Peptides against a protein of PDB entry 7SFY. Designs and how they scored, part 2

Target 1, 41 residues: chain A of PDB entry 7SFY
Amino acid sequence: ELFNLESRVEIEKSLTQMEDVLKALQMKLWEAESKLSFATC

## One batch from the design tools (peptide; aimed at target 1 E19)

Design b1_p8_6_s4 (made by RFdiffusion4, then SolubleMPNN; from b1_p8_6, 3 letters changed)
Fold by OpenDDE base, seed 3:
Structure b1_p8_6_s4 (fold): chain B 41 residues (1-41), chain C 41 residues (1-41), chain A 8 residues (1-8)
Amino acid sequence: as target 1 above (41 residues)
Amino acid sequence: as target 1 above (41 residues)
Amino acid sequence: SRIQKLKA
């Protein structure tokens, strides 16, 4: 496996994309938990 | 959108999966950079 | 994928 500038840029772009998805999912989870309420009698 | 235990578990599993992939990619990037060397005359 | 569906 030859490492060059092109390969590094590709990997970094993939990492950034995954981080964006992670943040989106974390926000969705936070919103869901924020809206969580318990049923009462 | 109704939040329940099933939905929370599903989201958390997805987050964990993405974190594992992120870590794997970071390790690959680190290894690639560690093996990087310059051609000399 | 599951991840893509959850993101949407």
Scores: peptide ipSAE 0.104, ipTM 0.571, DockQ to the pose 0.054
OpenDDE base, seeds 1, 2, 4, 5: peptide ipSAE 0.102, 0.092, 0.096, 0.093; ipTM 0.579, 0.576, 0.573, 0.573

Design b1_p8_7_s1 (made by RFdiffusion4, then SolubleMPNN; its pose is not in this set)
Fold by OpenDDE base, seed 2:
Structure b1_p8_7_s1 (fold): chain B 41 residues (1-41), chain C 41 residues (1-41), chain A 8 residues (1-8)
Amino acid sequence: as target 1 above (41 residues)
Amino acid sequence: as target 1 above (41 residues)
Amino acid sequence: RIKELLAK
């Protein structure tokens, strides 16, 4: 198997993108939870 | 917009899954970097 | 940075 600088850069870019998605989802979750209505009877 | 317990559970499950993927990718990156060969001239 | 995000 071969791993080079280009491959490392691509993987690190992907990791960064996933971090951004995680942060965005966490923010969306908080916003949703803050607007959660209890017991829609 | 409507947010309920079921929606929250699904989002939190997805977040957990993404965390697992991130950890796995970080481990793979470390393993790859530890095997990185310098300058293939 | 990622470690912080992985914290529950």
Scores: peptide ipSAE 0.066, ipTM 0.557, DockQ to the pose 0.100
OpenDDE base, seeds 1, 3, 4, 5: peptide ipSAE 0.064, 0.062, 0.063, 0.051; ipTM 0.519, 0.519, 0.558, 0.521

Design b1_p8_7_s2 (made by RFdiffusion4, then SolubleMPNN; its pose is not in this set)
Fold by OpenDDE base, seed 5:
Structure b1_p8_7_s2 (fold): chain B 41 residues (1-41), chain C 41 residues (1-41), chain A 8 residues (1-8)
Amino acid sequence: as target 1 above (41 residues)
Amino acid sequence: as target 1 above (41 residues)
Amino acid sequence: SIQKLLAA
């Protein structure tokens, strides 16, 4: 198994990117649900 | 903006998938770092 | 896709 500075940096970079996307998706979900209306008639 | 059950389910599904990948990457990072050895000579 | 959801 190879582990060096390059691979560590790449893994951490990927983790950060995925966390950013997670936050964006969570925000979109919240926004969508906040606008949801239910039928009343 | 469109929000319905289909879109909500898709968003939550994507969130779950991304969280699973995050966990996997975190595990790989931990494993790699745990095996890292430093030069002593 | 994730990208499409973010763009909506």
Scores: peptide ipSAE 0.094, ipTM 0.597, DockQ to the pose 0.055
OpenDDE base, seeds 1, 2, 3, 4: peptide ipSAE 0.085, 0.092, 0.087, 0.090; ipTM 0.591, 0.597, 0.589, 0.592

Design b1_p8_7_s3 (made by RFdiffusion4, then SolubleMPNN; its pose is not in this set)
Fold by OpenDDE base, seed 4:
Structure b1_p8_7_s3 (fold): chain B 41 residues (1-41), chain C 41 residues (1-41), chain A 8 residues (1-8)
Amino acid sequence: as target 1 above (41 residues)
Amino acid sequence: as target 1 above (41 residues)
Amino acid sequence: AIEKLKAL
């Protein structure tokens, strides 16, 4: 594998995308758990 | 959207997968940068 | 898609 500026930029873009998705999923999980209500019976 | 045990488990699985990929990409970037050598000319 | 990203 050749490491150059273009490959570094592409990896950094992928890292940013993964971080954004991770944060979004964490927020969704928190929101879902915050809305959870127990059975009334 | 109905939040139940099954949906929580699935989101947590996705979170774990995303974290694993993120760590792998960070390690690959570090390894690539560590192997970088400057031009000899 | 995830495995494709790991292959970078």
Scores: peptide ipSAE 0.126, ipTM 0.592, DockQ to the pose 0.054
OpenDDE base, seeds 1, 2, 3, 5: peptide ipSAE 0.108, 0.110, 0.105, 0.126; ipTM 0.591, 0.593, 0.589, 0.598

Design b1_p8_8 (made by RFdiffusion4)
Pose (drawn by RFdiffusion4):
Structure b1_p8_8 (pose): chain A 41 residues (1-41), chain B 38 residues (1-38), chain P 8 residues (1-8)
Amino acid sequence: as target 1 above (41 residues)
Amino acid sequence: FNLESRVEIEKSLTQMEDVLKALQMKLWEAESKLSFAT
Amino acid sequence: ALREKADA
């Protein structure tokens, strides 16, 4: 039970970490999309 | 992470792909740790 | 394609 809880804690911790990493990735990706979109009309 | 130039967009896009590549492995690692904890 | 990967 203890091991299970330690797992679930370290799991969902990095799940929110991955959430944070990607959504900043998606924001810069949007900037690039707008850049190449406007540039190539 | 620059977008001033086409050369920088290229370098920046590859960095984002490398980041996603790291995320996919972290997702799989999480898939397994969880499967092992049920 | 990078967007599709990011959304996946």

Design b1_p8_8_s1 (made by RFdiffusion4, then SolubleMPNN; from b1_p8_8, 3 letters changed)
Fold by OpenDDE base, seed 3:
Structure b1_p8_8_s1 (fold): chain B 41 residues (1-41), chain C 41 residues (1-41), chain A 8 residues (1-8)
Amino acid sequence: as target 1 above (41 residues)
Amino acid sequence: as target 1 above (41 residues)
Amino acid sequence: SLREKLLA
């Protein structure tokens, strides 16, 4: 398989998309943890 | 939705998996680019 | 797209 401009652009686009999802998940995790509370009796 | 230990562990596991894939793709991209050569005439 | 696959 020859690596060309099209292949590079496609891979970079995919990497960017994964990065965006990763950031979104990290934010959601942070929000969930920041809202965490302990039940007391 | 209540955030508990199970949910946190699951999210963290998913994040780790995505990170691993991301790193693998970055390595492949680097390898492809490092093997790039120019045709000459 | 990859985004769609990841969010599925």
Scores: peptide ipSAE 0.130, ipTM 0.578, DockQ to the pose 0.058
OpenDDE base, seeds 1, 2, 4, 5: peptide ipSAE 0.130, 0.111, 0.124, 0.122; ipTM 0.576, 0.477, 0.580, 0.571

Design b1_p8_8_s2 (made by RFdiffusion4, then SolubleMPNN; from b1_p8_8, 6 letters changed)
Fold by OpenDDE base, seed 4:
Structure b1_p8_8_s2 (fold): chain B 41 residues (1-41), chain C 41 residues (1-41), chain A 8 residues (1-8)
Amino acid sequence: as target 1 above (41 residues)
Amino acid sequence: as target 1 above (41 residues)
Amino acid sequence: KLKEQLLE
């Protein structure tokens, strides 16, 4: 494998993108749960 | 939107999958950097 | 982008 600045930048871009998606999913989950209502006896 | 246990489980599965990929990419980056050698004068 | 593809 070859590793250089270009490769590092590309990997870090991908990491950042994944983190963005993770945070978005976390927010979606929290949002859904915060809106959740449930039936009680 | 409808939210229930099925939805929550699916979202959390996706979150976990994303986290797995993130960790893998972090390790790939670290591994590449740890192997990196550079020319010196 | 991945974010748009997955969430929107």
Scores: peptide ipSAE 0.095, ipTM 0.597, DockQ to the pose 0.054
OpenDDE base, seeds 1, 2, 3, 5: peptide ipSAE 0.083, 0.075, 0.092, 0.074; ipTM 0.594, 0.596, 0.482, 0.590

Design b1_p8_8_s4 (made by RFdiffusion4, then SolubleMPNN; from b1_p8_8, 3 letters changed)
Fold by OpenDDE base, seed 5:
Structure b1_p8_8_s4 (fold): chain B 41 residues (1-41), chain C 41 residues (1-41), chain A 8 residues (1-8)
Amino acid sequence: as target 1 above (41 residues)
Amino acid sequence: as target 1 above (41 residues)
Amino acid sequence: SLKEKLDA
């Protein structure tokens, strides 16, 4: 198992990507909730 | 496209799982960095 | 990317 500066950069890029996805999902969730009707007759 | 309470719960569960993974990766990154030697002769 | 995979 090797870890070096280049590897660190790659990991941090992956982390950033995941965070971006999370934010996108949160926004989509908010939009979905805003469109939800509480009156479900 | 349908959105309801049950769907919201499922999405939020997925978000929580992703956040857990992110935290785990961040901790692993920290550990890896702590073991990195700056002297790479 | 992770986003691309998730969007699929």
Scores: peptide ipSAE 0.111, ipTM 0.588, DockQ to the pose 0.054
OpenDDE base, seeds 1, 2, 3, 4: peptide ipSAE 0.107, 0.107, 0.109, 0.099; ipTM 0.581, 0.589, 0.587, 0.589

## One batch from the design tools (peptide; aimed at target 1 L25, target 1 (a further copy) R8 M18)

Design b1_p9_1 (made by RFdiffusion4)
Pose (drawn by RFdiffusion4):
Structure b1_p9_1 (pose): chain A 41 residues (1-41), chain B 38 residues (1-38), chain P 9 residues (1-9)
Amino acid sequence: as target 1 above (41 residues)
Amino acid sequence: FNLESRVEIEKSLTQMEDVLKALQMKLWEAESKLSFAT
Amino acid sequence: LEELLKELE
């Protein structure tokens, strides 16, 4: 039970970390999309 | 992470791909740790 | 992941 809880804690911790990493990635990606979109009309 | 030039967009897009590549492994690692904890 | 987020910021 203890091991299970340690797992679930370290799991969902990095799940929010992966959430934070990607959404900043998605924001810069949107900037690039707008850049190449406007540039190539 | 620059977008001033086409050269920088290219370098920046590849960095984002490398980032996603790291995220896919972290997702799988999480898939396994969870499967092993049920 | 924290380092990657810092690079992205």

Design b1_p9_1_s1 (made by RFdiffusion4, then SolubleMPNN; from b1_p9_1, 3 letters changed)
Fold by OpenDDE base, seed 4:
Structure b1_p9_1_s1 (fold): chain B 41 residues (1-41), chain C 41 residues (1-41), chain A 9 residues (1-9)
Amino acid sequence: as target 1 above (41 residues)
Amino acid sequence: as target 1 above (41 residues)
Amino acid sequence: LDELLKQLQ
């Protein structure tokens, strides 16, 4: 495999996308926690 | 869907796993960049 | 990117 600037940019783009997904999931978790009743059952 | 403590813990676990993958990929990217010759072609 | 990862953790 040849690593070049093009590959680097592509990998960074993919990493950014994954981070965006993580952020979105974290926000959804927060929303769910906010709706959670005091009873955690 | 019922959100409870068990579900919360599971989601947080999944998020942590994704973060670990992201970190690993970032490290691999760094390693590739370190090996990259001055010529980016 | 490093800062973004730190914010998520």
Scores: peptide ipSAE 0.111, ipTM 0.579, DockQ to the pose 0.061
OpenDDE base, seeds 1, 2, 3, 5: peptide ipSAE 0.105, 0.107, 0.092, 0.103; ipTM 0.572, 0.575, 0.510, 0.579

Design b1_p9_1_s2 (made by RFdiffusion4, then SolubleMPNN; from b1_p9_1, 4 letters changed)
Fold by OpenDDE base, seed 2:
Structure b1_p9_1_s2 (fold): chain B 41 residues (1-41), chain C 41 residues (1-41), chain A 9 residues (1-9)
Amino acid sequence: as target 1 above (41 residues)
Amino acid sequence: as target 1 above (41 residues)
Amino acid sequence: LEEMLQQLL
């Protein structure tokens, strides 16, 4: 398979999309942890 | 939905898995770019 | 972009 500029751009777009999903999951984890009340009652 | 230790562990596992996939894609991009010969001939 | 990705990993 020939690697060209189009293939490079597509891989970089996929990396960016995965980065955005990782950030979203990190935010969801933070939100979930912030809502976790340790049942001390 | 109740956030508990099991939910936290599952989210952290998913984050780690996505990180591993990102690293693999970065390596694939590097390999592809290293094989890209600019046709200067 | 590559440096930004490295900071997330």
Scores: peptide ipSAE 0.081, ipTM 0.572, DockQ to the pose 0.057
OpenDDE base, seeds 1, 3, 4, 5: peptide ipSAE 0.079, 0.072, 0.077, 0.077; ipTM 0.570, 0.580, 0.581, 0.574

Design b1_p9_1_s3 (made by RFdiffusion4, then SolubleMPNN; from b1_p9_1 with L4M E9Q)
Fold by OpenDDE base, seed 2:
Structure b1_p9_1_s3 (fold): chain B 41 residues (1-41), chain C 41 residues (1-41), chain A 9 residues (1-9)
Amino acid sequence: as target 1 above (41 residues)
Amino acid sequence: as target 1 above (41 residues)
Amino acid sequence: LEEMLKELQ
């Protein structure tokens, strides 16, 4: 397979996009956990 | 929306899975970059 | 995960 600078740039962009999704999911998890209450009654 | 321990565990598993994919893609990028040669002639 | 995210930046 041919690998060139254009392919590298596209892969790096995809990695950055996945990083952004991971950060967003971490924030959503934090929000959800902050709202999580355990029934004690 | 209801959030419970089961939902938390599933989200954490999904985050771990995405982390593993990112690591795999980083490795593939490294391999591809190591094979990348620039024509100088 | 946080370390990996730092490596991606």
Scores: peptide ipSAE 0.094, ipTM 0.580, DockQ to the pose 0.060
OpenDDE base, seeds 1, 3, 4, 5: peptide ipSAE 0.089, 0.088, 0.092, 0.090; ipTM 0.578, 0.585, 0.576, 0.574

Design b1_p9_1_s4 (made by RFdiffusion4, then SolubleMPNN; from b1_p9_1 with E7Q E9Q)
Fold by OpenDDE base, seed 2:
Structure b1_p9_1_s4 (fold): chain B 41 residues (1-41), chain C 41 residues (1-41), chain A 9 residues (1-9)
Amino acid sequence: as target 1 above (41 residues)
Amino acid sequence: as target 1 above (41 residues)
Amino acid sequence: LEELLKQLQ
């Protein structure tokens, strides 16, 4: 397979996009955990 | 929406899975970059 | 995961 600068840039953009999704999911997890209450009654 | 320990565990598993995919893609990028040659002739 | 995110930046 041919690999060139354009292909590299595309892969790096995809990695950045996945990083952004991971950050968003971490924030959602934090929000959900902060709302998590344990029934004590 | 109800959030409980089971939902938390599922989200954490998904985050771990995405982390593994990112690592795999980084390795593939490294391999591709190591094979990238610039025409000098 | 946080360390991985730092490596991507």
Scores: peptide ipSAE 0.089, ipTM 0.572, DockQ to the pose 0.060
OpenDDE base, seeds 1, 3, 4, 5: peptide ipSAE 0.089, 0.085, 0.089, 0.081; ipTM 0.596, 0.571, 0.569, 0.565

Design b1_p9_2 (made by RFdiffusion4)
Pose (drawn by RFdiffusion4):
Structure b1_p9_2 (pose): chain A 41 residues (1-41), chain B 38 residues (1-38), chain P 9 residues (1-9)
Amino acid sequence: as target 1 above (41 residues)
Amino acid sequence: FNLESRVEIEKSLTQMEDVLKALQMKLWEAESKLSFAT
Amino acid sequence: IEELKETLA
């Protein structure tokens, strides 16, 4: 039970971490999309 | 992470792909740790 | 990302 809880804790911790990393990635990706979109009309 | 130039967009897009590549492994690692904890 | 790389090319 203890091991299970340690797992679930370290799991959902990095899940939020992956959430933070991807959404900043999605924001810069949107900037690039707008850049190449306007540039190539 | 620049977008001033086409050369920089290219370098920046590859960096974002490398980041996603790291994310996919982290997602799989999470898939396994969880499967092993049920 | 691949679409943007193609657009860039």

Design b1_p9_2_s2 (made by RFdiffusion4, then SolubleMPNN; from b1_p9_2, 4 letters changed)
Fold by OpenDDE base, seed 2:
Structure b1_p9_2_s2 (fold): chain B 41 residues (1-41), chain C 41 residues (1-41), chain A 9 residues (1-9)
Amino acid sequence: as target 1 above (41 residues)
Amino acid sequence: as target 1 above (41 residues)
Amino acid sequence: IKKLKELLS
């Protein structure tokens, strides 16, 4: 098993990308929920 | 455009799953880096 | 990493 700087950088980049996706999805959820209204008569 | 409780729950589940993956990857990174040693003579 | 923790908290 070998780990080097190149691998570390790649993993950190992937983590950053996933963080960005999470933030985007959280924002989408907020937007959707803010638009949600309950059915009434 | 329609958003309902079912969709909200599904999105929140996905967010939770991604959070778990992020935590797992962070742990893997920590483990890998903790094992990393620099080449010396 | 610290920012990630903040996001996940």
Scores: peptide ipSAE 0.065, ipTM 0.535, DockQ to the pose 0.071
OpenDDE base, seeds 1, 3, 4, 5: peptide ipSAE 0.065, 0.052, 0.063, 0.064; ipTM 0.538, 0.486, 0.541, 0.533

Design b1_p9_2_s3 (made by RFdiffusion4, then SolubleMPNN; from b1_p9_2, 4 letters changed)
Fold by OpenDDE base, seed 3:
Structure b1_p9_2_s3 (fold): chain B 41 residues (1-41), chain C 41 residues (1-41), chain A 9 residues (1-9)
Amino acid sequence: as target 1 above (41 residues)
Amino acid sequence: as target 1 above (41 residues)
Amino acid sequence: IKELKDKLS
């Protein structure tokens, strides 16, 4: 396997980006659910 | 905004998939670093 | 990934 500083930096960059997307998705989910209302009789 | 059960399920599915990828990347990073060796004189 | 984040904004 090939590993160097550039590879490590790139992987960490990808991890950070995915974490950001996860946070955004979680926020959107919370927002969506917070606006959910139910029908009642 | 439009939100229903299908939308919620899809978002949660995406979250799960991203978490799986994050775990895989973290494992690969650990494996790569664990194999890193240094030159000495 | 950046594209996905932008789409979620």
Scores: peptide ipSAE 0.088, ipTM 0.589, DockQ to the pose 0.041
OpenDDE base, seeds 1, 2, 4, 5: peptide ipSAE 0.087, 0.084, 0.087, 0.079; ipTM 0.576, 0.577, 0.580, 0.572

Design b1_p9_2_s4 (made by RFdiffusion4, then SolubleMPNN; from b1_p9_2, 5 letters changed)
Fold by OpenDDE base, seed 4:
Structure b1_p9_2_s4 (fold): chain B 41 residues (1-41), chain C 41 residues (1-41), chain A 9 residues (1-9)
Amino acid sequence: as target 1 above (41 residues)
Amino acid sequence: as target 1 above (41 residues)
Amino acid sequence: IKKLKDLLS
């Protein structure tokens, strides 16, 4: 296993990208839930 | 756009999966850094 | 990493 500064930076970059996607999905979920209509009896 | 309970559950499931991947990557990063050998002059 | 931990907490 070789790990250096470049490897670390690349991994952190990938993690950041995934974080961004997660945040986007959370926002989409929130928006969808805010528009959710409730079924009533 | 149709959003119901099933949709919400699926989205949350996907978010959870991504969270798990993120955690795994963080662990890998930490492990790699812990094994990092430092160059010296 | 701290930001990610905050996000996941």
Scores: peptide ipSAE 0.082, ipTM 0.555, DockQ to the pose 0.075
OpenDDE base, seeds 1, 2, 3, 5: peptide ipSAE 0.078, 0.080, 0.065, 0.077; ipTM 0.554, 0.553, 0.486, 0.548

Design b1_p9_3 (made by RFdiffusion4)
Pose (drawn by RFdiffusion4):
Structure b1_p9_3 (pose): chain A 41 residues (1-41), chain B 38 residues (1-38), chain P 9 residues (1-9)
Amino acid sequence: as target 1 above (41 residues)
Amino acid sequence: FNLESRVEIEKSLTQMEDVLKALQMKLWEAESKLSFAT
Amino acid sequence: TATEELEAA
């Protein structure tokens, strides 16, 4: 039970970490999309 | 992470792909740790 | 013009 809880804790911790990493990635990707979109009309 | 030039967009897009590549492995690692904890 | 400015930068 203890091991299970340690797992679930470290799991969902990095799940939110992955959430934070990706959404910042999605924001810069949007900037690039707008850049190449406007540039190539 | 620059978009001033096409050369920088290229370098920046590859960095974002490398980031997603790291994310996919972290997702799988999480898939397994969880499967092992049920 | 925007593509040329992008390639030139």

Design b1_p9_3_s1 (made by RFdiffusion4, then SolubleMPNN; from b1_p9_3, 4 letters changed)
Fold by OpenDDE base, seed 1:
Structure b1_p9_3_s1 (fold): chain B 41 residues (1-41), chain C 41 residues (1-41), chain A 9 residues (1-9)
Amino acid sequence: as target 1 above (41 residues)
Amino acid sequence: as target 1 above (41 residues)
Amino acid sequence: SALEELLKA
């Protein structure tokens, strides 16, 4: 495969975008679990 | 928003999928850069 | 995008 500056930039951009979504999902999970309550009646 | 076991499982599944893709992209970047050569003529 | 769909899940 041919590797150049453009392909490196594209992969690095994709990595950054995935890290942002991953962090957002982790925050959503934490927030959802912090609001979790159990019925005891 | 309503949080239950199903929504937690869904978020955790999405996190796992994103981690797998992130690792794959990191490996592709490393492999591409390891094959990078510079013309010196 | 695929990333947007993962975030919506």
Scores: peptide ipSAE 0.124, ipTM 0.595, DockQ to the pose 0.037
OpenDDE base, seeds 2, 3, 4, 5: peptide ipSAE 0.117, 0.122, 0.103, 0.113; ipTM 0.585, 0.586, 0.584, 0.582

Design b1_p9_3_s2 (made by RFdiffusion4, then SolubleMPNN; from b1_p9_3, 3 letters changed)
Fold by OpenDDE base, seed 5:
Parts: structure tokens; sequence; C-alpha cells
Structure b1_p9_3_s2 (fold): chain B 41 residues (1-41), chain C 41 residues (1-41), chain A 9 residues (1-9)
């Protein structure tokens, strides 16, 4: 397949989307862990 | 929803998968751009 | 695709 502007733009778009989702998931993980309660006596 | 070990592990697994795909796509982009040829006279 | 599944998270 021949590389062209459309191909590059599409890949960059996908990369940006993945970065956004990654950040969102990292935030969710941080929030969840900060709310974690532990068993106590 | 209550946070537990299964939830955390699943999120971390997803994050790792996304990181791997991201790296792969970045490599593909680099390879594609390095192969780009330009119109010449 | 695998990408679509990840982005749907």
Amino acid sequence: as target 1 above (41 residues)
Amino acid sequence: as target 1 above (41 residues)
Amino acid sequence: SALEELLAA
C-alpha cells in the first residue's frame, strides 16, 4: 500500500484517540484506588 | 460499583493493551513516513 | 477491530 496524506492523517487521528482513552482510564484507575477501603478490626 | 482486585487488574490489563497498540501504531507511522517518496521533476 | 474495542472502553 502506498503512503499518502490520508493514511497519515488517519493514523494520527487514531493515535490521538487512543491517547485520550488512555488518559481517561488512568484517571479512573486513580480515582478507584483512592477510594479503596480496607478491612479493619 | 465497588472497587476490588478484579476491577483493578482488568483496568491495568486494558491500559497495557492500549500502550502496546499505541507503540505499534507509532512504529507503523514512523516506517510509513520514512518510506514516503515525493514528486520530483 | 481491536482498535475499536479499545476505544470503546
Scores: peptide ipSAE 0.130, ipTM 0.594, DockQ to the pose 0.028
OpenDDE base, seeds 1, 2, 3, 4: peptide ipSAE 0.125, 0.127, 0.129, 0.120; ipTM 0.594, 0.598, 0.589, 0.591

Design b1_p9_3_s3 (made by RFdiffusion4, then SolubleMPNN; from b1_p9_3, 5 letters changed)
Fold by OpenDDE base, seed 4:
Structure b1_p9_3_s3 (fold): chain B 41 residues (1-41), chain C 41 residues (1-41), chain A 9 residues (1-9)
Amino acid sequence: as target 1 above (41 residues)
Amino acid sequence: as target 1 above (41 residues)
Amino acid sequence: SLLEELLKA
């Protein structure tokens, strides 16, 4: 496969995008946990 | 939405899975860069 | 973890 500057930039953009999704999911998890009732009954 | 222990575990598993994908992509990027010719001609 | 390092950047 051919790798050049354009390919590198594109891959890094994809990695950043996935990081953004992960951040969003982490925030959703935190929000859900913050709302979770202490009582498990 | 209902959030409980099972939901939390599932979300954390998904986050871990995405982290694994990110690691793989980072390694692919590194490998590609390591093989990239210095000469751009 | 790697994820933690990524998020710090």
Scores: peptide ipSAE 0.099, ipTM 0.569, DockQ to the pose 0.030
OpenDDE base, seeds 1, 2, 3, 5: peptide ipSAE 0.094, 0.097, 0.091, 0.094; ipTM 0.577, 0.576, 0.468, 0.568

Design b1_p9_3_s4 (made by RFdiffusion4, then SolubleMPNN; from b1_p9_3, 5 letters changed)
Fold by OpenDDE base, seed 5:
Structure b1_p9_3_s4 (fold): chain B 41 residues (1-41), chain C 41 residues (1-41), chain A 9 residues (1-9)
Amino acid sequence: as target 1 above (41 residues)
Amino acid sequence: as target 1 above (41 residues)
Amino acid sequence: SALAALLAA
């Protein structure tokens, strides 16, 4: 594999996109859990 | 939106998968950069 | 996807 600047930039862009999606999913999880109520038995 | 255990588990699975891919990309970037040589001018 | 291509490289 030969590295070049274009390759690096593309990888970094992908990393950033994935970070954003990860954070979005984490927030969704948090919100869902915050609304979860438990039945009392 | 109604939260249930199945929903939570699925979100957590997705998060884990994305974390794994992120780490793989980071490693690829590191390896690529480690092999990068610069021309001297 | 672009991500899949990067991982396969």
Scores: peptide ipSAE 0.101, ipTM 0.606, DockQ to the pose 0.045
OpenDDE base, seeds 1, 2, 3, 4: peptide ipSAE 0.090, 0.095, 0.090, 0.092; ipTM 0.600, 0.600, 0.597, 0.602

Design b1_p9_4 (made by RFdiffusion4)
Pose (drawn by RFdiffusion4):
Structure b1_p9_4 (pose): chain A 41 residues (1-41), chain B 38 residues (1-38), chain P 9 residues (1-9)
Amino acid sequence: as target 1 above (41 residues)
Amino acid sequence: FNLESRVEIEKSLTQMEDVLKALQMKLWEAESKLSFAT
Amino acid sequence: ARIASLKAL
């Protein structure tokens, strides 16, 4: 039970970490999309 | 992470792909640690 | 796919 809880804790911790990393990635990706979209009309 | 030039967009896009590549492995690692904890 | 589309431009 203890091991299970340690797992679930370290799991959902990095799940939020992956959430934070990707959404900042998605924001810069959007900037690049707008850049190449406007540039190539 | 620049977008001033096409050269920079290219370098920046590859960095974002490398980042996603790291995220895919982290997702799989999480899939397994969870499967092993049920 | 979004990044690949940008690289294709």

Design b1_p9_4_s3 (made by RFdiffusion4, then SolubleMPNN; from b1_p9_4, 4 letters changed)
Fold by OpenDDE base, seed 2:
Structure b1_p9_4_s3 (fold): chain B 41 residues (1-41), chain C 41 residues (1-41), chain A 9 residues (1-9)
Amino acid sequence: as target 1 above (41 residues)
Amino acid sequence: as target 1 above (41 residues)
Amino acid sequence: SRIQELKSL
């Protein structure tokens, strides 16, 4: 099958969406880690 | 709830998995684009 | 790469 503009655009949109999810999850991980408390006593 | 090692490991595994998918999709996009032919006549 | 950039955030 012929790769065309429609296919490229759709794949790029999917990639962008996944990158957005990755960013969000990395932020959540950072937030969780930043709130982690260690023993002080 | 307390963020712990189990949660961190699970999130990191998910992130790694998504990155693997992103890499694979980027490779597929590259392959498709590399095979795209333009009019020569 | 873009992924490397994301990982460094």
Scores: peptide ipSAE 0.128, ipTM 0.552, DockQ to the pose 0.106
OpenDDE base, seeds 1, 3, 4, 5: peptide ipSAE 0.127, 0.108, 0.120, 0.117; ipTM 0.554, 0.514, 0.552, 0.545

